# Peptides against a protein of PDB entry 1BH9, part 29

Target 1, 89 residues: chain A of PDB entry 1BH9
Amino acid sequence: FSEEQLNRYEMYRRSAFPKAAIKRLIQSITGTSVSQNVVIAMSGISKVFVGEVVEEALDVCEKWGEMPPLQPKHMREAVRRLKSKGQIP

## One batch from the design tools (peptide; aimed at target 1 P69 R76)

Design b2_p21_6_s2 (made by RFdiffusion4, then SolubleMPNN; from b2_p21_6, 6 letters changed)
Fold by OpenDDE base, seed 3:
Structure b2_p21_6_s2 (fold): chain B 89 residues (1-89), chain A 21 residues (1-21)
Amino acid sequence: as target 1 above (89 residues)
Amino acid sequence: SEEALEAFLEALVEASKELYS
């Protein structure tokens, strides 16, 4: 990866999702309420996951000979590739 | 679900724009 890509990745690593948003999302999926500890854990996991997806998407964009900004197609392809690599279930 | 994933990816794209600013 280029230095610029690494810098962008680090910027994502410094961000965090709002606790309330994570809680709502999890509850929407599970259909039940979740504990504070679960929200904290999922917040951290999501942060790492998003960073990995974006990094892969940037690689996809570059490999396709395209320029930023990232588009949904890059994100979808990134997820597909990460699944193939066993990084996403 | 596929719909949920797609929505998440869209949000991810939107968030990524901040990194190019």
Scores: peptide ipSAE 0.043, ipTM 0.559, DockQ to the pose 0.604
OpenDDE base, seeds 1, 2, 4, 5: peptide ipSAE 0.038, 0.038, 0.038, 0.030; ipTM 0.564, 0.552, 0.559, 0.495

Design b2_p21_6_s3 (made by RFdiffusion4, then SolubleMPNN; from b2_p21_6, 8 letters changed)
Fold by OpenDDE base, seed 3:
Structure b2_p21_6_s3 (fold): chain B 89 residues (1-89), chain A 21 residues (1-21)
Amino acid sequence: as target 1 above (89 residues)
Amino acid sequence: SEEALEKFLESLVEASKKAYS
């Protein structure tokens, strides 16, 4: 990573999804209500996941010899690579 | 959902663009 890429990555790491959105998403998947603790846990997991995807996408962008900002193709390729590495299902 | 994931990733791309501005 370049210093700039690392800084951007850290910015994503410092962000968080709103609890209401996480709660709604989980409930839409499980079909039942979830506790505050579950929302907190999933918020943290989501942050880590997003960070990993963005990091991989930035790597893809660099490997392809392209310059930021990230494009959909970088994100799609990142997901593909992470699946290949077994980092996401 | 593959579609949901795609939409989510798209939102991240937009956020990235904003960060680079």
Scores: peptide ipSAE 0.047, ipTM 0.545, DockQ to the pose 0.646
OpenDDE base, seeds 1, 2, 4, 5: peptide ipSAE 0.025, 0.022, 0.022, 0.023; ipTM 0.518, 0.483, 0.460, 0.460; seed 1 fails the geometry check

Design b2_p21_6_s4 (made by RFdiffusion4, then SolubleMPNN; from b2_p21_6, 7 letters changed)
Fold by OpenDDE base, seed 1:
Structure b2_p21_6_s4 (fold): chain B 89 residues (1-89), chain A 21 residues (1-21)
Amino acid sequence: as target 1 above (89 residues)
Amino acid sequence: SEEALEKFLEALVEASKKLYS
């Protein structure tokens, strides 16, 4: 792997969704309060999910013979493919 | 929601740009 690839991985590893935002989102869906442990768990799951979408989008970009940065069309196609693979509902 | 999905995808695009900067 190149240094750039490693840097991107490190940045991704350090990043996280705002805890308060995740809590508000879950509460808006469930209509009930959630514990901090649930928020932590959902934050981690969401991060992994986003990572999978981005990875698939990069694959789409490459297969289309295009170069980064990613565009909305890559993200939309990535979601479609992940649904087809059964990786997302 | 289609609108919510588009906003989410746009946010991902912006985040990805930061990863490549």
Scores: peptide ipSAE 0.040, ipTM 0.567, DockQ to the pose 0.677
OpenDDE base, seeds 2, 3, 4, 5: peptide ipSAE 0.037, 0.038, 0.039, 0.039; ipTM 0.559, 0.564, 0.563, 0.569

Design b2_p21_7 (made by RFdiffusion4)
Pose (drawn by RFdiffusion4):
Structure b2_p21_7 (pose): chain A 89 residues (1-89), chain P 21 residues (1-21)
Amino acid sequence: as target 1 above (89 residues)
Amino acid sequence: MLEEHVESLEALVETLEEELE
């Protein structure tokens, strides 16, 4: 396998949102503070969401006869399709 | 590959900022 497959996997494996921002974002909406578990769970769910959007946008870029990197028009279009399939909020 | 990744993430963040408006 290529250095890139390996490096693409490593990024996938360890990419994660900083807990500090996830927490401040959530507690700045509940007013109350929140738990370690809530922040981790929210980070896991958001990582899956990011995953579905990029995966879906990559499909649009592929079908429009274009190549990566993903452009803004791909993200928004992907969002519209995911909403239609009703798979993202 | 890393440059393409960073540009894809910027596009994602821009879309997410618009959704939060």

Design b2_p21_7_s1 (made by RFdiffusion4, then SolubleMPNN; from b2_p21_7, 11 letters changed)
Fold by OpenDDE base, seed 4:
Structure b2_p21_7_s1 (fold): chain B 89 residues (1-89), chain A 21 residues (1-21)
Amino acid sequence: as target 1 above (89 residues)
Amino acid sequence: ELEKIEQTLKALLEVLQELLE
């Protein structure tokens, strides 16, 4: 890993979704209350998902011969590719 | 598709709710 890659990873590792926001979001989808453990688990899953999308977007950016920071077009293409791979519905 | 994602998330959350209860 390059120093820049390690730096990005550290920033990602230290980042976290606010529990209250995640709880509200989950409850808006399920229509019912959820436990703290579910919030913790879903926070982790969501972080992994975001990480995978960003990773794919970085790959798109590189393959297009462009450089960071990521732009909306990279994110849109990343989602398209992940759908094509069957990684997201 | 947003609708499919929402349905998948809902199903997953219901399973997790039961397992972690």
Scores: peptide ipSAE 0.040, ipTM 0.546, DockQ to the pose 0.034
OpenDDE base, seeds 1, 2, 3, 5: peptide ipSAE 0.025, 0.025, 0.026, 0.025; ipTM 0.506, 0.450, 0.515, 0.458

Design b2_p21_7_s2 (made by RFdiffusion4, then SolubleMPNN; from b2_p21_7, 9 letters changed)
Fold by OpenDDE base, seed 3:
Structure b2_p21_7_s2 (fold): chain B 89 residues (1-89), chain A 21 residues (1-21)
Amino acid sequence: as target 1 above (89 residues)
Amino acid sequence: ELEEIKKTLEALLEVLEELLK
């Protein structure tokens, strides 16, 4: 990996969603309370998912001949492409 | 789509709750 890629990986590795926010989000969807272990597991899954979206967005940015930082348009296109590939609903 | 995401998350949560209880 390049130094830039390694730096992004370290930032990604150190980042985390607040547990309380994840818990509230889950409960808003399911309508029921969830355990701490479920919150931890879902936090990890969400982190991986966000990483995949960002990876796709970086690819979009590059293919459009643009330079970082990522913009909302890159994220929107990334989601569209992932849906097209059947990787997300 | 948002609705499909919700359905997927609900299914995952049910499995996780069973495995992690």
Scores: peptide ipSAE 0.032, ipTM 0.536, DockQ to the pose 0.032
OpenDDE base, seeds 1, 2, 4, 5: peptide ipSAE 0.023, 0.031, 0.031, 0.030; ipTM 0.486, 0.530, 0.532, 0.529

Design b2_p21_7_s3 (made by RFdiffusion4, then SolubleMPNN; from b2_p21_7, 10 letters changed)
Fold by OpenDDE base, seed 1:
Structure b2_p21_7_s3 (fold): chain B 89 residues (1-89), chain A 21 residues (1-21)
Amino acid sequence: as target 1 above (89 residues)
Amino acid sequence: ELEAIEKTLEALLEVLKELLE
């Protein structure tokens, strides 16, 4: 990876989803309220998941010989590859 | 750089939206 791509990855790795956003998302899916601990747990899980997708997308972009920023096609391909590897459902 | 980051985030959000539908 280029230094720029690595720096972007590190930025994502250091970032975190807002608690309120995670809570709203879960509630929209389940239709019920969730506990604070569930929100905290899902925040961490989501961070790891997104990090893996972004990392794979960076690899896709590089392997395709393309320049940043990442595009939806890189993200979609990353998801397909991660599913193929069994790293995500 | 900020613009590039924002574009990357937009791409990610678009795909995540698709996955959650």
Scores: peptide ipSAE 0.091, ipTM 0.673, DockQ to the pose 0.691
OpenDDE base, seeds 2, 3, 4, 5: peptide ipSAE 0.074, 0.083, 0.090, 0.090; ipTM 0.650, 0.665, 0.677, 0.674

Design b2_p21_7_s4 (made by RFdiffusion4, then SolubleMPNN; from b2_p21_7, 11 letters changed)
Fold by OpenDDE base, seed 5:
Structure b2_p21_7_s4 (fold): chain B 89 residues (1-89), chain A 21 residues (1-21)
Amino acid sequence: as target 1 above (89 residues)
Amino acid sequence: EKEALEETLKALLEVLKELLE
């Protein structure tokens, strides 16, 4: 790994969605309260999802012959590609 | 580098917002 890659990984590893924010989001969707364990699980799932989107976006950026940082267009294209691959709904 | 990270995060949040709307 390059120092840059390691740095990005460390930032990702240390990052986490605030529990309260996740809880609010879930409850806004379900219309009911959720347990702490559900929040914890969803926090992890969300982190993985974000990672997958970013990974795909990096690939898009590279294939388009562009340089970081990633832009919204890369993220949008990444989502489209992941949908087409059946990776996300 | 720090600026690049901030821009990347901004882009991500923008798209996530769109997806959740």
Scores: peptide ipSAE 0.089, ipTM 0.686, DockQ to the pose 0.795
OpenDDE base, seeds 1, 2, 3, 4: peptide ipSAE 0.089, 0.081, 0.086, 0.025; ipTM 0.682, 0.676, 0.686, 0.514

Design b2_p21_8 (made by RFdiffusion4)
Pose (drawn by RFdiffusion4):
Parts: C-alpha cells; sequence; structure tokens
Structure b2_p21_8 (pose): chain A 89 residues (1-89), chain P 21 residues (1-21)
C-alpha cells in the first residue's frame, strides 16, 4: 500500500475535535455545565456527521466530473441530498 | 436536541471553511 493510504488512515483514526470547544459550545447553550461523557459522545456523533457530509460531497464531485479537493459547491449540494434522504438533521 | 444541532452546525461550518484547501 501507499504512504498515502497509510497516512489517510492514520488521520482518519485519530482525527477528533478538541474537547474544550465542544464543551464551551454545549454549555453555552444549556447554561448548566456538562459532563466528560457528553462531550465525548457529542464528538463521536459529530465526527460521523462530518464523515457523512464529506463522503456524500465526494460523490457529488465525482458525478459532476470533477476531482478533489472538495469545493464549497460540493458541500452544500451534499447537504441538500442528505436532507432529502432525511439522513442528516 | 439544541446542543447537538449546534455541534453539527459548527462541524458543517468548519467543513465549509476547509473546502478548497
Amino acid sequence: as target 1 above (89 residues)
Amino acid sequence: SAALTAVLDAALALLEELAGK
């Protein structure tokens, strides 16, 4: 396998949102503070969401006869499709 | 929930910021 497959996997494996921002974002909406578990669970769910959007946008870029990197028009279009399939909020 | 929606909106906004890079 290529250095790139390996490096693409490593990034996938360890990419994660900083807990500090996830927490401040959530607690700045509940007013109350929140738990370690809530922040981790929210990070896990958000990483899956990011995954679905990029995976879907990659498909649009592929079908529009284009190549990566993903452009803004791909993200927004992907969002519209995911909402139609009703798979993202 | 409102908290989860905010996290997902922030994640989507980050993807828009990184698009084209």

Design b2_p21_8_s1 (made by RFdiffusion4, then SolubleMPNN; from b2_p21_8, 8 letters changed)
Fold by OpenDDE base, seed 5:
Structure b2_p21_8_s1 (fold): chain B 89 residues (1-89), chain A 21 residues (1-21)
Amino acid sequence: as target 1 above (89 residues)
Amino acid sequence: SPALQAVLDFAYQQLLEQAGK
């Protein structure tokens, strides 16, 4: 991939979600407050997840004979494949 | 874990949103 393509990939891998949003999301599920450490852990897991999805999506894009940037269809297919492989829940 | 799944779903939606731009 070109430098530009790699840069786009890194942007996804390095993306971070607002701690407040993650906290609210978790609390909406658990019904109770969560610690900062839990938010940090979940944020880290999210980053890993994003990286794995983007990596798989790039592979999908390549196998379909298409060129970046990634499109929603690549992301959707990536998640399907990762689930099939048991790499993500 | 329901909480984990919710977080992953959120992240997935964010990826779709970015890819759609």
Scores: peptide ipSAE 0.545, ipTM 0.909, DockQ to the pose 0.794
OpenDDE base, seeds 1, 2, 3, 4: peptide ipSAE 0.048, 0.536, 0.050, 0.537; ipTM 0.590, 0.907, 0.581, 0.907

Design b2_p21_8_s2 (made by RFdiffusion4, then SolubleMPNN; from b2_p21_8, 6 letters changed)
Fold by OpenDDE base, seed 5:
Structure b2_p21_8_s2 (fold): chain B 89 residues (1-89), chain A 21 residues (1-21)
Amino acid sequence: as target 1 above (89 residues)
Amino acid sequence: SEALQAVLEAAYQLLLELAGK
């Protein structure tokens, strides 16, 4: 791995969704309160999901012959591609 | 994000199903 890849990984690894925000979002969807453990589990799943989107966006950026940082257009295209691949509902 | 919302909803339901088993 390049140093750049390692740095990106470290930033990703150390990142996290605010628990309160995740809790609010889940409760908005379910209509009921959720436990702390549910928030933790869902936060982890969400982080993996975001990681997959970012990975696809980086691939888009590269395929378009562009350089980081990622731009909104890369993220939009990434989501489109993942939907097309059936990786996003 | 609609995608994130869908994932969270599906994952939550899955967790409930697993917990119920």
Scores: peptide ipSAE 0.049, ipTM 0.572, DockQ to the pose 0.041
OpenDDE base, seeds 1, 2, 3, 4: peptide ipSAE 0.027, 0.041, 0.041, 0.047; ipTM 0.509, 0.562, 0.569, 0.572

Design b2_p21_8_s3 (made by RFdiffusion4, then SolubleMPNN; from b2_p21_8, 9 letters changed)
Fold by OpenDDE base, seed 2:
Structure b2_p21_8_s3 (fold): chain B 89 residues (1-89), chain A 21 residues (1-21)
Amino acid sequence: as target 1 above (89 residues)
Amino acid sequence: SEALQAVLEFAYQQLLEEAGK
């Protein structure tokens, strides 16, 4: 893939999820107040997760003989593969 | 944990949304 195409997907790895949304999501599950440090940690983990999924999805795209942009089917297959490898929960 | 799973699911849904544009 071209550098330009790959650069678009680098944004996924560096994207910041809304802290407020993450906080609300966690609190809806735990039922208790969540500290800023926990939100920061979860945000960091999310960025790592996104990077791994995008990397795997690009590999899937290439192996299927297709070209960017990535489609939902690439993301779905990527997550399936990463789960089977035990790389994500 | 359930919280971690929920956060990752949220991130996954965001990726699907971006890929679907």
Scores: peptide ipSAE 0.549, ipTM 0.910, DockQ to the pose 0.800
OpenDDE base, seeds 1, 3, 4, 5: peptide ipSAE 0.546, 0.047, 0.543, 0.540; ipTM 0.910, 0.564, 0.909, 0.908

Design b2_p21_8_s4 (made by RFdiffusion4, then SolubleMPNN; from b2_p21_8, 8 letters changed)
Fold by OpenDDE base, seed 1:
Structure b2_p21_8_s4 (fold): chain B 89 residues (1-89), chain A 21 residues (1-21)
Amino acid sequence: as target 1 above (89 residues)
Amino acid sequence: SEALQAVLDFAYQQLLEQAGK
């Protein structure tokens, strides 16, 4: 894969979602206040998840004989495969 | 568990959006 695609992969792995957004999302579900530690944990899990999906998507792209950049169809197939492997919920 | 799934779904949607650009 190209250097550009590799950089995109690294960008996804290093990305972090805003704590405020994560906190609001969780509180909308629980209906109660959420601690900072829970938000930090959820943010970390999200980062790991993104990295795993992108890595799997790169593998999908290669196995399908396609060229970068990654497309939504690669992400969708990646999630399906990771679920079947029990790697993600 | 439900909250975790929602957070992962959110992250997934962000990936789709970025891949679609």
Scores: peptide ipSAE 0.554, ipTM 0.910, DockQ to the pose 0.800
OpenDDE base, seeds 2, 3, 4, 5: peptide ipSAE 0.542, 0.533, 0.537, 0.544; ipTM 0.906, 0.904, 0.905, 0.907

## One batch from the design tools (peptide; aimed at target 1 A16)

Design b2_p22_3 (made by RFdiffusion4)
Pose (drawn by RFdiffusion4):
Structure b2_p22_3 (pose): chain A 89 residues (1-89), chain P 22 residues (1-22)
Amino acid sequence: as target 1 above (89 residues)
Amino acid sequence: SFEEVVEESLEEIEEEFEEQLE
């Protein structure tokens, strides 16, 4: 396999949101503080959401006869499709 | 304020992902 497949996997394996921002974002909405577990669980769910959007936008870029990197028009279009399939909030 | 918390959290997230790419 290529250096790229390996490096694309490593990024996928370890990419993660910083806990500090996830926590401040959540606690700045509940007012109350929150737990270590809530931050981790929210990070995991958000990574999956990011995963679905990029995966869906990559499909739009592919079908519009275009090549990566993903452009803004791809992200928004993907969002509209995911909402229609009702798979994202 | 809440808007400042959102802006600062987004900057932190962007910086963390830039560091993960390096």

Design b2_p22_3_s1 (made by RFdiffusion4, then SolubleMPNN; from b2_p22_3, 8 letters changed)
Fold by OpenDDE base, seed 3:
Structure b2_p22_3_s1 (fold): chain B 89 residues (1-89), chain A 22 residues (1-22)
Amino acid sequence: as target 1 above (89 residues)
Amino acid sequence: SLEEIIRESLEEIARHFEEQLA
């Protein structure tokens, strides 16, 4: 990794969705309680998803000739691009 | 918002898990 990539990875690694919040969200969707293992799996998937969106947003920011930090417009454009590529629903 | 996008994605994944656990 480049220093920049490593730095982003460390920030990414240190970030996390609180288990309680994820559990509540899932339960609000499914209408029933979920196991701890399901929460762990969903937390991991969610983190990967956010990471992919952020990576795309950084690319958008660069292509627009702008500098970090990322802004909402970059995130929105990232999602649009990922959808067009079929990488997210 | 990003939060809503994540929520929508989680809904699909949650449904999948629910189906697998049924």
Scores: peptide ipSAE 0.043, ipTM 0.561, DockQ to the pose 0.042
OpenDDE base, seeds 1, 2, 4, 5: peptide ipSAE 0.031, 0.025, 0.035, 0.041; ipTM 0.514, 0.463, 0.509, 0.573

Design b2_p22_3_s2 (made by RFdiffusion4, then SolubleMPNN; from b2_p22_3, 9 letters changed)
Fold by OpenDDE base, seed 1:
Structure b2_p22_3_s2 (fold): chain B 89 residues (1-89), chain A 22 residues (1-22)
Amino acid sequence: as target 1 above (89 residues)
Amino acid sequence: SLEEILKKSAEEIEEHFKKQLE
């Protein structure tokens, strides 16, 4: 990894969704209360998902001959590609 | 309401990450 890649990884590692907001969101969907472990698990899965989308978006940006920061067009294309690959529904 | 829940969640998430990126 380059220094820039390591810095991005470190920022990703330090980032986290606020538990209260995640819990509220999950409960709004399920219609019932959820445990702390469910919130932790869903938060982790969501973080991994975001990471995978961002990684794909960076690849899109590079393949288009463009430089960061990422733009909505990169994110939209990333999602399309991941769906095409069957990596996300 | 569901709309209020989603709006509040979005605001909290946005504020949280803004602070992390400072």
Scores: peptide ipSAE 0.025, ipTM 0.460, DockQ to the pose 0.775
OpenDDE base, seeds 2, 3, 4, 5: peptide ipSAE 0.024, 0.022, 0.024, 0.023; ipTM 0.460, 0.444, 0.456, 0.452

Design b2_p22_3_s3 (made by RFdiffusion4, then SolubleMPNN; from b2_p22_3, 7 letters changed)
Fold by OpenDDE base, seed 1:
Structure b2_p22_3_s3 (fold): chain B 89 residues (1-89), chain A 22 residues (1-22)
Amino acid sequence: as target 1 above (89 residues)
Amino acid sequence: SLEEIIEESLKEIEEHFRKQLE
């Protein structure tokens, strides 16, 4: 991996969804309170999910011969491809 | 408990996705 890739990984590693927001979102869906561990787990899963989508979107962008930053069309195509591969619902 | 089952399931799902990024 390159120095640039390592730097991106560090930024990704440090990023996180606000726990309060995740908690409220989950509780809104479930209709009941949830533990901190559930919030942490869901936050982590969401982070990883976003990472996969972004990774695919970057690949789409490159294959289309375009340069960053990513655009909505790249994200939409990424989701489509991931679904076709069975990697996401 | 139900909460514990959910927590463990979420951990497994998270690990699954993490491995796909490696």
Scores: peptide ipSAE 0.039, ipTM 0.553, DockQ to the pose 0.055
OpenDDE base, seeds 2, 3, 4, 5: peptide ipSAE 0.031, 0.029, 0.027, 0.030; ipTM 0.490, 0.491, 0.491, 0.503

Design b2_p22_3_s4 (made by RFdiffusion4, then SolubleMPNN; from b2_p22_3, 7 letters changed)
Fold by OpenDDE base, seed 5:
Structure b2_p22_3_s4 (fold): chain B 89 residues (1-89), chain A 22 residues (1-22)
Amino acid sequence: as target 1 above (89 residues)
Amino acid sequence: SMEEIIKESLEEIEKHFKEQLE
């Protein structure tokens, strides 16, 4: 790992979705309340998902010969690529 | 739709956790 990669990982590691926000989001989809454990699990899964998208977006940015910060176009392309690879629905 | 998939998945997760906590 490069120092920059390590720094990004550290920032990623320290980041987290607020439980209340995740709970509200889940409930908006399910239409019912959910347990704290479900919120914790979904928060973790969501974090991993975001991490995968960001990683792909960074690859896109590099392959396009561009420099950070990531832009919406990188994120959109990342999602497209991950879908094409079957890594996300 | 993805929303439907997520809804069903979350409901199953909730059910599973409720069972585990009993």
Scores: peptide ipSAE 0.030, ipTM 0.527, DockQ to the pose 0.037
OpenDDE base, seeds 1, 2, 3, 4: peptide ipSAE 0.026, 0.024, 0.025, 0.024; ipTM 0.470, 0.466, 0.463, 0.465

Design b2_p22_4 (made by RFdiffusion4)
Pose (drawn by RFdiffusion4):
Formats: C-alpha cells, sequence, structure tokens
Structure b2_p22_4 (pose): chain A 89 residues (1-89), chain P 22 residues (1-22)
C-alpha cells in the first residue's frame, strides 16, 4: 500500500477535537459544568457527523465530475442531501 | 466570548479533519 493510504489512515485513526473547546462550548450552553464522559461522547458523535458530511460531499464532488479537495459548494450540497435522507439533524 | 472562541477553535479543527481525510 501507499504512504498515503497509511497516512490517511493514521489521521483518521487519531483525528479528534480538543476537549477544552468541546467542553467550553457545551458548558456555555447548559450553564452548569459537564463531565469528562459527556465531552468524550460529544467528540465521538461529532467525529461521526464530520465523517458523514465529508463522505457525502465527496460523493457530490464525484458526481459533479469534479476532483477533491472538497469545495464549499460540495459541503452545503451534501448537507442538503443528508437532511433530505433525514440522517443528520 | 468563551463560547465564540470555542466555536472558532472547533471550526478550525474540523477544517483540519476535512483536509486530512480527503
Amino acid sequence: as target 1 above (89 residues)
Amino acid sequence: AEHEEALEELEAAAEEFIEGWT
């Protein structure tokens, strides 16, 4: 396999949001503070959401006869489709 | 202000993920 497949996997494996921002974002909405677990769980769920959007946008870019990197028009279009399929909030 | 900064940091992290995965 290529250096790229390996490096694409490593990024996928370890990419993650910083806990500090996830926590400040959540606690700045509940007012109350929040737990270590809530932050991790929210990070896991958000990683899946990012995954669905990029996977869906890659499909739009592919079908519009275009090549990566993903452009803004791809992200928004993907969002509209995911909302139609009702798979994202 | 802390909420807006946290959101900007998360947007930046998400951009890195998009670029790393594609």

Design b2_p22_4_s1 (made by RFdiffusion4, then SolubleMPNN; from b2_p22_4, 8 letters changed)
Fold by OpenDDE base, seed 5:
Structure b2_p22_4_s1 (fold): chain B 89 residues (1-89), chain A 22 residues (1-22)
Amino acid sequence: as target 1 above (89 residues)
Amino acid sequence: SELEEALRRLEEAREEFIRGVT
């Protein structure tokens, strides 16, 4: 990984989704209660997913010849591209 | 590094999750 990538990933690792919110979200989808370990795992997976979307959005921003910060249009395009590539459902 | 190892593990979990929902 490049230094910039590591720095971004480090920032993501330092951040965390609220466990309670993640738990509620998962339970709203599954229709049943989930363990703390499931919440932890899903939190981590979600964090990585967000990181991938952000990285794609940064690439979009750069390819469009625009400067940070990221805008909603970059995020939307990132998701579209990732779906098109089959990287996300 | 520990960071890279952690990211690798999470990425593996991500890939497994994606495969499971697609």
Scores: peptide ipSAE 0.027, ipTM 0.506, DockQ to the pose 0.034
OpenDDE base, seeds 1, 2, 3, 4: peptide ipSAE 0.025, 0.026, 0.026, 0.027; ipTM 0.492, 0.495, 0.478, 0.499; seed 4 fails the geometry check

Design b2_p22_4_s2 (made by RFdiffusion4, then SolubleMPNN; from b2_p22_4, 7 letters changed)
Fold by OpenDDE base, seed 4:
Structure b2_p22_4_s2 (fold): chain B 89 residues (1-89), chain A 22 residues (1-22)
Amino acid sequence: as target 1 above (89 residues)
Amino acid sequence: SELEEALEELEKARQEYIEGVT
């Protein structure tokens, strides 16, 4: 990995969704209370998902010959590419 | 939970990979 990639990973690794917010979101969807373990698991999956989308978006930005910060167009293209690869539904 | 355990293992594997390529 490049130094920049490593730095991004470290920042990513240190970040997390607030547990309370995730719990509320899940419960709003399921209509029932969820355990702490479910919140932890879903938080982890969500974090991985966001990370993958961001990395793909950065790749898009680079391939388009553009510089950060990421723009909505990069994120949209990233999602399209990930869907085409079957990496996200 | 099984899912939590799987995520923990995934994180460990990812960390080991990064350490290996750095």
Scores: peptide ipSAE 0.035, ipTM 0.473, DockQ to the pose 0.043
OpenDDE base, seeds 1, 2, 3, 5: peptide ipSAE 0.021, 0.026, 0.026, 0.031; ipTM 0.429, 0.522, 0.522, 0.529

Design b2_p22_4_s3 (made by RFdiffusion4, then SolubleMPNN; from b2_p22_4, 7 letters changed)
Fold by OpenDDE base, seed 2:
Structure b2_p22_4_s3 (fold): chain B 89 residues (1-89), chain A 22 residues (1-22)
Amino acid sequence: as target 1 above (89 residues)
Amino acid sequence: SELEKALEELEKAIEEIIKGWT
């Protein structure tokens, strides 16, 4: 890994979604309150998912001949590609 | 769909996290 790649990984590893935000998001979908265990589980799953999306977005950025930082357009395209690959519903 | 809405919110959160990546 390059120093830049390692730095990104470290930032990713240290980053986290606030529990409150995850809880609010889940509750906005389910329409009801959720347990702390559900929030914890979903937080972990979400972080893994984010990692996969970011990886795809970086690939998009590179293939488009652009340089970081990632932009919303890269993220949107990443999601589209992952859906196309069947990696997300 | 609800999934799409969730993805939109997740994207917003991701953007904020990425902004912190210098």
Scores: peptide ipSAE 0.036, ipTM 0.539, DockQ to the pose 0.267
OpenDDE base, seeds 1, 3, 4, 5: peptide ipSAE 0.025, 0.036, 0.026, 0.027; ipTM 0.495, 0.540, 0.486, 0.483

Design b2_p22_4_s4 (made by RFdiffusion4, then SolubleMPNN; from b2_p22_4, 8 letters changed)
Fold by OpenDDE base, seed 2:
Structure b2_p22_4_s4 (fold): chain B 89 residues (1-89), chain A 22 residues (1-22)
Amino acid sequence: as target 1 above (89 residues)
Amino acid sequence: SELEEALKELEKAKEEYIKGVT
């Protein structure tokens, strides 16, 4: 890993979705209350998912010969590619 | 609930995934 990659990883590792926000989001979708364990699980899964999308977007940015920061076009293309690869539905 | 149990299993899978890539 490069120093830059390591720094990004550390920032990623230290970041987290606010539990309250995740809980509210899940409840808005399910229409019912959820347990703390569900919130913890979904928070972790969501973090991994976002990480994968961002990593793909960085790859897109690089392949397009562009430099950070990431733009919406990179994120959209990343999602498209991940779907094409079968990594996300 | 069934949903909660499924999500707990997904959390375990997430942890395994992280271990695999780090």
Scores: peptide ipSAE 0.027, ipTM 0.512, DockQ to the pose 0.049
OpenDDE base, seeds 1, 3, 4, 5: peptide ipSAE 0.020, 0.025, 0.022, 0.026; ipTM 0.460, 0.501, 0.452, 0.514

